# Designs tried in a protein design run: peptides against a protein of PDB entry 5HOI. Part 286

Target 1, 351 residues: chain A of PDB entry 5HOI
Amino acid sequence: FRYMPFSPAGTPFGFTDRRYLTMNEVGYVSTVKNSEQYSITVSFFDVGRFREYHFEDLFGYDLCFLNEKGTLFGQSKTGQIQYRPHDSIHSNWTKIIPLQAGERITSVAATPVRVIVGTSLGYFRSFNQFGVPFAVEKTSPIVALTAQNYRVFSVHYSQFHGLSYSLSELGTSSKRYYKRECPLPMSLPNINSDMKKDANLDYYNFNPMGIKSLFFSSYGDPCIFGSDNTLLLLSKWRSPEESKWLPILDSNMEIWKMSGGKETTDIHVWPLALAYDTLNCILVKGKHIWPEFPLPLPSEMEIRMPVFVKSKLLEENKAILNKKNEIGADTEAEEGEEDKEIQIPVSMAAE

## One batch from the design tools (peptide; made by RFdiffusion4, then SolubleMPNN)

Design b1_p26_7_s4
Fold by OpenDDE base, seed 1:
Structure b1_p26_7_s4 (fold): chain B 351 residues (1-351), chain A 26 residues (1-26)
Amino acid sequence: as target 1 above (351 residues)
Amino acid sequence: SAEELAERLERRAKRRKELAKRINEK
């Protein structure tokens, strides 16, 4: 196992010279390799609110976090971080995070009021938006970070304990924990089953944890989207005894419903954000599970608890078809059984 | 377009904020 730099919804280079460093509801950050340097572009979905900009990157930034006020960049090996406000009123700033031998920055996050850096040794470093340091805390090894306002959702990894999570609030004087290194009920990528396709191996080498993204919902609930394509939401996190992870969307089940019950292997959900009761995502078509260039338009998917069993729906539809055939209703019998669109009730179909 | 999606998201967000206010006022 190797600690890799994580950014929310970041993509690998694959066989190309370009990748997305990060993407969310605000926009997307791309990098293009040009000889020994990189060209970074920060693009926005709301073109009227923000102007797209680009710059030359001589450091090879491999970490990124985008918010409504600026973009944080990081270099996992050198410890360099850069914050770039979207507004020209505020200056860019750069810092070097001190790293021990073999330590890597594994994740960075930024809000309008906080900057957070997490490392492979579990150093949690907090700053204000101007890069003034608050504290350094030693935790379990950090593999992913996201933040909203003063709240931080951190994912930790131990070889002995697997995945854990923390939910904290970074006040002016102290860090408050709502959850501290609690078990995270997310499945890790299965190397033996999933790696039969070369495209999955490339993604696993880029992101061994299989965390496609993590974010806060519009209501301020921690969300995580793993390699199983299930959106988990942390419910009731203010009440320690009542807090639970809810599987609020099985994206593979929703794709199966939208396809009329056809097994599709070429459509993939790439998560951006959870806005109320809809997952903002990219629908990716093709061999790779991640979006390529140009970026497809975002889509909305309604959140639904996975209460449906595919096998039962298939059995019920077969029983209905057999009854129709016994009654002599001329439904065009010539389409092969594999191509028959399953009538999913409109209330159960994703719009 | 990305703009049409942003406007659609903003309109849905406004409607849901209004619905949430109406649910909490009952």
Scores: peptide ipSAE 0.014, ipTM 0.401, DockQ to the pose 0.036; fails the geometry check
Fold by OpenDDE base, seed 3:
Structure b1_p26_7_s4 (fold): chain B 351 residues (1-351), chain A 26 residues (1-26)
Amino acid sequence: as target 1 above (351 residues)
Amino acid sequence: SAEELAERLERRAKRRKELAKRINEK
């Protein structure tokens, strides 16, 4: 196992000179390799709210976190971090995080009020938005971070215990835990079944945890989107005994429904954010499970508990088709090629 | 098409965002 730098919805280079460092509901950060340097572009979906900007990266930033106020960059090996406000009123700042031998920054997160750095040795470093340090805590190895306001959602990995998560609040005086290294019921990428396609191996080498993205919902609930393409939401996290992970969207099932029940292998959901009852995502069409260039426009998918079994729907549709054929043997009428689409009940169709 | 689906979803997103603004302005 290798600790790889994680950024929310980050993409690999693949065979190209360019990738997305991160993307979310605010925008997307791209990097292009230019000889020995990189050119970074910070782009926004709301072009009226923010102006796109670019800069030359001599450090090779491989970590990124975008928020509504700025962009945090990190270099996993050197420990360099840079915060760039979107507004020119506030100055950029750079800091070097002290790393031990073999330690790497695995994830970074930034809110308008906090900067968080997590490492492969489980060092959790907190700063204010100006890079003033608050504390250093030793945790289990951190593999992913996200943050909203003062809250931090961290994912940890142990070779013995698998994935765990913490939910904490970084107040002015102290860190509060709502959850501390609790088991995370997310499936890891299945190397044996899924890695038969070269594109999946490339993605696994980039992101061995299969965490496509990690974010807070608009309601402030921790969300995770794994390699199984299921969106998990942490419900009732304020009540330790009542807290549970909810599978609020099976994106493979939703693609199957949207495709009229056709098996599609070339359409993929790339998660950006959860806004109320909708997953903001990129619908990726192609060989790769991640978006390429240019970035497609974001799409919205309604969240739905996966209560339906695909096999039952296929059986029910076969039974309906068989009944139609038993009745329709006498009416050779022009019911055209539309009869091959699985009638998804209106209650199951995305309105 | 995937493009027509994306356009339909974007139109719905805009309507929901406008509805949410109107709900929160009351």
Scores: peptide ipSAE 0.011, ipTM 0.421, DockQ to the pose 0.043
Fold by OpenDDE base, seed 5:
Structure b1_p26_7_s4 (fold): chain B 351 residues (1-351), chain A 26 residues (1-26)
Amino acid sequence: as target 1 above (351 residues)
Amino acid sequence: SAEELAERLERRAKRRKELAKRINEK
């Protein structure tokens, strides 16, 4: 196993000179390789609120986190981090994180009030928005981070215990844990079944954990979207005994419903954020499970627990078709069985 | 088709973005 740099909804280069470093509800950060240099562009979905900007990257930043106030960049091998406020009122700052031999920065996160750095050796480093350090803590190896305000959601990996998570609050005087290295019930990528397509192998090499993204909901609940394309939400995390992961969206099931019950191999959900009752996402067309260039406009999917079985819906629709044929209702022409849209109940159809 | 679905979804996303702009301009 190799620790890879993780950024929320980051994409691989693949066979191209360009990739997304990160994307969320605020915008997307792209990098283009030009010989030995990189050109980074920070783009926004609300073009009225923020102006797109670009800069030359001489360091080869492979970590990124975007928020409403600025962008954090990191270089996994050198330990360099840079924070760039979107507003020109605040200055950019750069810092080198001390790394041990073989240590890598695996993830970075930034809020308007905190900067967090996680490493392959489990060093958790916290800073304010100006790069002033608060603390260094030793945890299990960190593979992913996200943060909202003072809260941090961290994902950890152990060779013996698999995936775990922590939920913490970084106050002014102390760190509080709501959850500390608890088991994370997320499926890892299945190398034998999912790697039949070369495109899936390229993505696995880029992101071995299969974590497409992690974020906080608009209500402040930790969310994670894995390789199984299921959105998990941590409910009731303030009550240790009542806390549970909820599968609030099976995106493969929702695509299947939206297609009229056709198996679609060419549409993929790329998660951005959870706002209220809707997943903001990019709908990716084509062979790759990640968005290419140019970035499609964000779409919204309603959250719904996966309570329906595909086989049962197919049987119910076959039974309805057989009843229509028995009643002698005008069979509009035998267009092939593949072209009949399955009538999905209106309560199941996303508007 | 998968293409028609994704075109339909892009058209919905465009309409929602235009609606959000029109709501915020009032």
Scores: peptide ipSAE 0.015, ipTM 0.452, DockQ to the pose 0.044
Fold by OpenDDE base, seed 4:
Structure b1_p26_7_s4 (fold): chain B 351 residues (1-351), chain A 26 residues (1-26)
Amino acid sequence: as target 1 above (351 residues)
Amino acid sequence: SAEELAERLERRAKRRKELAKRINEK
């Protein structure tokens, strides 16, 4: 296993010279390889609120986190981080994170008030928005980070224990844990089943945990979107004993429903954010499970608990079709097996 | 609040589970 740099909704280069370093509800950060350097562009969905900007990257930033105030960049191998405010009034700052031999920065996150750096050895480093350090904590190896305001959602990996998560609040004087290295009930990518397509192998090599994104909802709940394309939300996290992961959206099931029950292998959900009761996402069409260039417009997908099993819906629809055919049995019209759209009951499609 | 969303999702999940039971009992 290799620790890879993770950024929320980051994409691989694949066979191209370009990728998204990160994307969320604010915008998207792209990098283009230009021989020995990179050109980074920070783009926004609200073009009226923020001006797109670009810069030359001589370091090869492979980590990124975008927020409403600025962009944090990181280089996983060198330990360099850079914060770039969107407002030109505020100065950029750069810092080197001290790394041990073989240590990598695995994830970075930034809020308007905090910067956090996680490493492959489990060093959790916290800073203010100006790069002033608060603390260094040793945790299990960090594989992913996100943050909102003072709250941090961290994903950890141990070869012995698998995936765990922490939820913490970074006050001025102390770190509070709501959850500390609790088991994360997320499925890891299945190398044997999913690697039948070369595109999945490229993505696995880029992101071996299969975490497409993690974010806080608009209500401040930790969310994670794994390789199974299920959006998990951490509910009741203020009550440590009552806290549970809710599968609030099976995106494969929703695509299947939206497609009239057709097996679509060319439509993929790429998660951006959870706003109220809608998943902001990119609907990716094509062979790759990640968005290419140009970036499609964001779509909204309503969150829905997966209460219905696909197999059962197919059986019920077959039974309804068979009953309709038994009532209409007198006309032998050999009208071919046209792809009869499965009429999903409005009650299954509206809540 | 996050708790209100969790309760709303839990209420929806309960209603859907009851609906799924009613659909399965027919």
Scores: peptide ipSAE 0.006, ipTM 0.312, DockQ to the pose 0.040; fails the geometry check

Design b1_p26_8_s1 (from b1_p26_8, 14 letters changed)
Fold by OpenDDE base, seed 5:
Structure b1_p26_8_s1 (fold): chain B 351 residues (1-351), chain A 26 residues (1-26)
Amino acid sequence: as target 1 above (351 residues)
Amino acid sequence: SEEEELEEKQKQVTFEDIAEKFKRRE
């Protein structure tokens, strides 16, 4: 097994000179290979909010993370990282991460307040948004990272233990774990069944774990989208004993229903983000499971949230609305219909 | 024939038809 650089929703070059380094709800980062150089473009879905920018990459950045405030780049072999704020008022910074012989940066993440670097030897490095280091921790080998605010979702791989995950909060003084190297019940790519198509072999060589993306939902729940095209959400992660992965969307099943029950092998869901009850995604047509150039417009796929997630989200939204209204005016909230037992569709109750 | 009308009603739901079902929920 070889540790490969991972970025959320990143695509391979394939037979082309270009790929997406990363994409999410904010936008997409592309790189084009021009001889020995690369040209990077940072593009946004909300063209009114942010200005697209480009730069020449002399380092060959193969890691990327995009957020609402900036873009983090990394070079897996050299250990170089660069943070580029979208706002020109804030300075770019560059740092070299010290790597041991054979060590690679495998993933990077950035929020407006934190930068995280994970390596193939399991070094977890945390920084502030200005590249000031907080700590270095030794974990199991890191294969993927995402972060929201101070929270980090990390995926680990061991040849002996398979996939695990951690969920941590990077406070000002200390790291707190909600979950620490717990088993991740995600299926790995099946080389023997799926690799009968050459196009899937190229993707497997780029991403051996088959993790298309990982992100936090709009509610701050860890999400992962694997090679099986199932969206997993970590429910009840604040209660260690009650924490479970929920298969909240089978995208193959949803495409099958939308096709009128026909097998489709040329339509693929490429995940971007989970916003409320919708998966923001790119709907891909063709032989490749990943988007090509130009990037199609994002699409929304409605998620039939499990009742227990929907009820909790309604309670959390009611609590957020009540806290907002305690700061605002005396509008009488009508006590609307509480007791509608949302019937779980029989198809989800049969496993 | 009724089979040809069934085959024509089995018009492959195009990618465009699926993509339209996604967009109609915006």
Scores: peptide ipSAE 0.203, ipTM 0.644, DockQ to the pose 0.336
Fold by OpenDDE base, seed 2:
Parts: structure tokens; sequence; C-alpha cells
Structure b1_p26_8_s1 (fold): chain B 351 residues (1-351), chain A 26 residues (1-26)
């Protein structure tokens, strides 16, 4: 086993000069190899809200986290991190994270109020959005991080205990745990069965935990999407004794249903986010389980919620959109979030 | 703020609160 840098929905280079550093509901960050340099592009799905930008990367950033206010970059070996606000009003900042011999940054996360750095030795480092440090905590080795507002979902790996998770809140004065290094019932990649395809070996070497992504839902529930293509949601996390992981979506089963019960080996779900009752994802056609270039448009995969719950979620979403319009946020809400039947994109059907 | 409204909504309804509201109607 080797600790590798993890970013949510990040892709390997494979045989190409380019990859995605990260992607989520906000957008996608790509990097292209230019001899000894990298060119990074930060792109957005809402092209009206944000302007695409690029810069030259002399450091070889291999960690990334995108949020609505900025992008956090990290270099796993050197310990360099950079935060770049999307708005030109706020300055970029750079910091070196002190690393011990053989220690690597394994994951980074950023919210509008917090920056988090996790390492292969289990150092959990917290900062504000300006890079001012709060604390350093020693945990089990961190393999993945995500954050929403003040909340952090961390995945840990121990050779003795396997996968565990923590859910914590980073207040101004102290860290509160809702969950602390509890067992994570996620299947690890099956090296013996899946490595018969060269494409799976390349992905395993890039991401040996098989965690395609992790995020918070729109309801603030921790979500994880593993190599088994099952979306797990942590329910009742406020009640430590009642908290459980729910397998809320088997994406292989949903693709199988959509294909009319045909075995499809060339259609893959790449997770972005969970918004209400829909998994925002990229549908990928091909040998690789990850999206290539250009990035396909995001698709929504409905989680089988009861129709009554779906209607209530749609009403709550419309009420949010109407409030945004009253506050003078120029989010043109396209009225057309009718039940878009999950259709295989015509571009994927024509090849 | 939009962040405070999101945080209040995250306090009000979890996925399990949604699922339990449904199981109680069968």
Amino acid sequence: as target 1 above (351 residues)
Amino acid sequence: SEEEELEEKQKQVTFEDIAEKFKRRE
C-alpha cells in the first residue's frame, strides 16, 4: 500500500498529458503537462456566475479542492499549498506545510471559512480562509478529506483497522467530534478480480482506496462513493448510537436498468455531488472508468426517494431559487427542472 | 447569509428524516 494524494473526483493522467485535479457541482480543475511545467485551468458549470481562469503551475500541484469562493491547491511531497479566490478582490496566498521525512499531504479541503490539510502520518491541520492556523491534531493516517462550512468529513486508513471515518466541526475555539475514527463499511478495490483490465490497474495505482469522491449532501450528510460504485450516506450522525451508513444508490444497478437489463461494461458513473434526491455525476463512455477530455455535461441520477418526498424537495428548491432572486443574485433559475429522465446522452449512443 | 440558511436547512432535514417520514406512511 502507498499513500497517494486524493482529491474529490480527481482523474489519473493515464497515457495522456492531461487530467482533472478535482471536480464537483461547482466545476472542474484540469492540469496539462507542458514539459517541466503544468498549465492549470479552473472551469465552472455555471458559466454565467464564474469566469474560467488559468495559470502556470511551476510546482506540480497534485491536490485540489474547489468551492464556490476559491480553489485550494497542494503539492503532496513539498507541502506547498496555494489558495486562489475566484474573485479578483481577494489575494492569492501560498504556504508551506511542514512535513516530516516520508510524510505527504494526502488530502486538502477548503470552505469559505476553513482550510484543512491531512497527511499520511495523520496530521490534521486547520486554517482559516486566509491561511491563519488554528490547530494541529494527530489522528490515524488521513487518506481523504471533504468539508462544508465548519464541518469536516475525514477518511482514515490503518493497516491494523482498515478504513475509518471522522465527522467534526471546526469552531473558532475548539474542534467538536460527532464521529471519531469509527469503522467505515466501504469495500476496498478487489485487486484480484478488477485488475484483469489494465485501465483498472492505472486507476488503482492513482487511487488505491478506490474512493472516487466524497462530499456533503445538500442536507449536510457525509457521502462517499467507492470502487463498488455504491453511494453511501451517513444518516443520524447527530446521534452517535443511531448513526449508520445507508447504501442509497447502486449506480451499476441503475445503469443496468437504464440499458434495458443489458450488461454494459463501457458506461460508468463518475460522482460529483448529491443535491436533494439526485446524484450529480458524469456519465462516462469507454474503457476508462473516469471522464476524459472534453468533459461531458453533468447528468442527474435520481435516488429512488418516495414521490411525496421528491415533490417536497422540489418545492423547497423552488423556494430557495425565489429567495435568491429576491436578494438580487442573478441566478437565472431555468424553470425546466422537470423530471429529466436519465437519458444516455445522444453523443454516447452514437459511438 | 446564504450559508446560514444552508446551515439551518442542514439542521432541519437529514436524508434519514426524509426516509423515516416515508416509512411511517406505509
Scores: peptide ipSAE 0.024, ipTM 0.370, DockQ to the pose 0.017
Fold by OpenDDE base, seed 4:
Structure b1_p26_8_s1 (fold): chain B 351 residues (1-351), chain A 26 residues (1-26)
Amino acid sequence: as target 1 above (351 residues)
Amino acid sequence: SEEEELEEKQKQVTFEDIAEKFKRRE
């Protein structure tokens, strides 16, 4: 096994001089190899809100995270990170993360308020948006990170225990864990079955975990999209005992339906974000499971939760409503509005 | 081949197969 740099929805070079470093609902970051340097372009889907910009990369950034305020870059081997605000009013900053011999930055994440760096040795480093350090924590080896506001979703890998995940909140004074290194029920890429096609081998060498992306939903739920093309959503994460992964979308099944019941091996879903009841994605046509250049327009795929999962969610929502009705109105005041569990909309559970 | 068709069918993780994998871990 080799720890590779992970960025959400990042693509390999393949046989080309260019790749996407990352993409999400905000936009996409591309890099083009020019001899010994790279040219990076930060592009946006909302061209009215943000102006595309580019710069020369002399470091060979292989990690990226895009948010609404800026772009975080990282170099997995050197430990260099750079934050570039989209607004020119705010200064860029650069920092070197100290790495041990053989240590790699494996993932980076940035929100408008936090910067997070994860390593192959399990160093979790937190900063504010200005690169001021908060803490260094030792965890299991980090393979992927995403963040929304103060919340961080981290994926860990152990050779002995496989995949785990953590969900944490990076307050001003302390880190709170909602989930700490819990088993992640995601399938790893099957080398024997999936790699019979050369195109899948290139992707596996780039991303051996098969995590195409991870993000927070518009409701603040951790989402992961693996090599099985299933979108998993972590529900009830505020209640550690009630927390579960929901298979909210089988994109292979949705492609099969959209194809009129034909097996199609040339159509692929590339995940960007989950907004309400729709997966924002790139529908990729071709040999590669990832988008090439130019980037196709984003598509929305409606989420259709399985009826059996819907029935369980409806029963659980009824049980929660019944408990809230038995616990009189006076206890609603002390759970701060931020801790109100956004129930999966009953509409997602009803169809 | 019938083995390739069987391998392709085994690659489609259905919602039922996902649900069974979750039920076995509870």
Scores: peptide ipSAE 0.032, ipTM 0.418, DockQ to the pose 0.031
Fold by OpenDDE base, seed 1:
Parts: structure tokens; sequence; C-alpha cells
Structure b1_p26_8_s1 (fold): chain B 351 residues (1-351), chain A 26 residues (1-26)
């Protein structure tokens, strides 16, 4: 087994000189190999909000994370990381992460307030957006990271225990765990069944965990999309005993229904993000399960699961809060109510 | 024949027909 660099929705080179380093709801980062150098382009779906930019990469960045404020790059072998704000107001910064012999950076994540680096030896390194270090923690080997605001979703791998996950919050003074190295009920790629197609071998060599992407939903729930093309959402993560993974979308089943019950082997869902009740994805046509160049426009796949209940319950709770505020009761709004997880009624969580 | 009408109704749902069932973000 080899630890490979992971980036959300990153693609292999295959037989081409180009690949996507990462893609999400904000945009996509591509790299083109030019002899011994790379040209990186950061592109955005909202062309009115952001301007596309490019630069020459002399380091061969193989890790990337894109957010609304900037792009984090990493080189898995050298330990070099670079943060590039989209706005010219803030300067780019570069750092070298100290790596032990045979240690690699396996994943990087960035939010507007945090930078996270995970390694094949399980070093979890946290920084602010300016690259000031907070802490170094030793965990199980990290294979994937994503982050939203102060929250970090990490996937770990052990040869003995398989996949686990952690959900943590990176405050100013300490790291809080909501989940710490709990079993992740995601299927690993089946080498023997899936390798009958050369295209699956190339992807497996690039990403042996089969994690196509991981992200936080618009509601702040951890999501993971594996090799089985099932979107898993972590529900009730604020209540450790009630926390469960929900298979909110089988994308193969949805494609099968849309095809009128025909087996389609040339249509693939490539996950970008979960926004409300819709999976943002690229519909891929062809032999490769990943998008080629040029990138197709994103598509939305509707999710039947009660994320709709969470929006309705949010609207109902906002309407209840607004009605309480109109009734002029001098109840000190304790600042602590914004973080209460909306309890989805048990009846709606079973449909 | 009823078989030919079944074959014509088995029009291969194209990638385009599937892609139209997705909301595209324009």
Amino acid sequence: as target 1 above (351 residues)
Amino acid sequence: SEEEELEEKQKQVTFEDIAEKFKRRE
C-alpha cells in the first residue's frame, strides 16, 4: 500500500499532460505539465465574482484545496505548501512542512480562517490563514482532509482497522473533537472486480482509497463520496451517541432510473458539493469515471432525503425566533442558541 | 410487429436525455 496525495475531486493525468488538482462548488484548479514544469490555472464557476488566474509551478504541486478566499497548494514529498489568496490585497505565503524520512503530506485543507496539513504518519498540523502555526497533533495516518470555517473532517487509515474519521473544531486555544477516529462505514475499492477496466486501474493507482471527494454540506454536515458512488452524510454529529452516516444518494441508482432501467457504463457522477437538497456534480460521459478537458458545466442532482426537513426546520425555527422577537419578551438571547443542532423528527428521518 | 414497437420504445436514452433531467447551473 502507498499513501497517495489526496485532493477533493482531483483527477489523474491518465494518458494526458493535464489534470484537475481539485474541484468544488467555487471552481476548479488544473495543472498542465510543460516539460519539467507545471502551469497551474485557478478557474471559477462564478466568473462575475472571481477572475481566473494562472502561474508557473516549479515544485510540481500534487495537493490542492480551493475555497472562496484562496487556494492552498502542497507538494507531498518536499513538504512545501503555498497559499494564494484570490484577492491581490493579501500576499501569497510559502512554508516547508518538516517531514520525516518516508513521510508525505497526504492531504491539505484551507478555510478563510484555518490551514490544515495531514501526513502519512498521522501528523495533523494547524495554521491560521497567514500560515501562523497553532499546534501539531499525532493521529492515525491521515488520508483525506476537508474543512469549513473552524471545523475539520479528517479520514484516517490503518492497515489493521481500515478507515476511520474524525470531526474536530479548531478554536483559538484548543482542538475540540465531536468524533475522534470513529469507524467510517465506507467501502474500499475492490481491486479484483473493478480492475477489469484499465480506466479503473489508473484511478486506483491515483487514489487507492477511492474517495472521490469529501466536503461539508451547506448545513455544515460532513459528506463523503466513495468508489461505490454513494454519498454519505454524517447526521447528528453534535450528539456523539446519535451520530450516524446516512446514504443520502446512490448515484448509480439515480443514473439507472434516469436511463429508464438500462445499464449505463459510460455515464458517471463526479461530486463537487452538497448545497441544501442538491448534489452539485459533473456528469461525465466516457470510459473514465472522472471529467476530462474542457470541464463540463456543473449539474444538480436532487436528493430525496430530509435535508429538506432541515431547511424547513431552519425556516420554522427562524420563524419561531422572529415571532418571539416580535412579542417583545426581554429574554436575554443567550449567544449559545445558534449552535443547537435542529432535531430532525424521527418520522421524517425514516422516509 | 409488437417486437419492433418494443424495440422502438427501447430508444436508447442518450446522455443528453439524462443530462436534461439534471438541473444545470448556467
Scores: peptide ipSAE 0.213, ipTM 0.656, DockQ to the pose 0.360

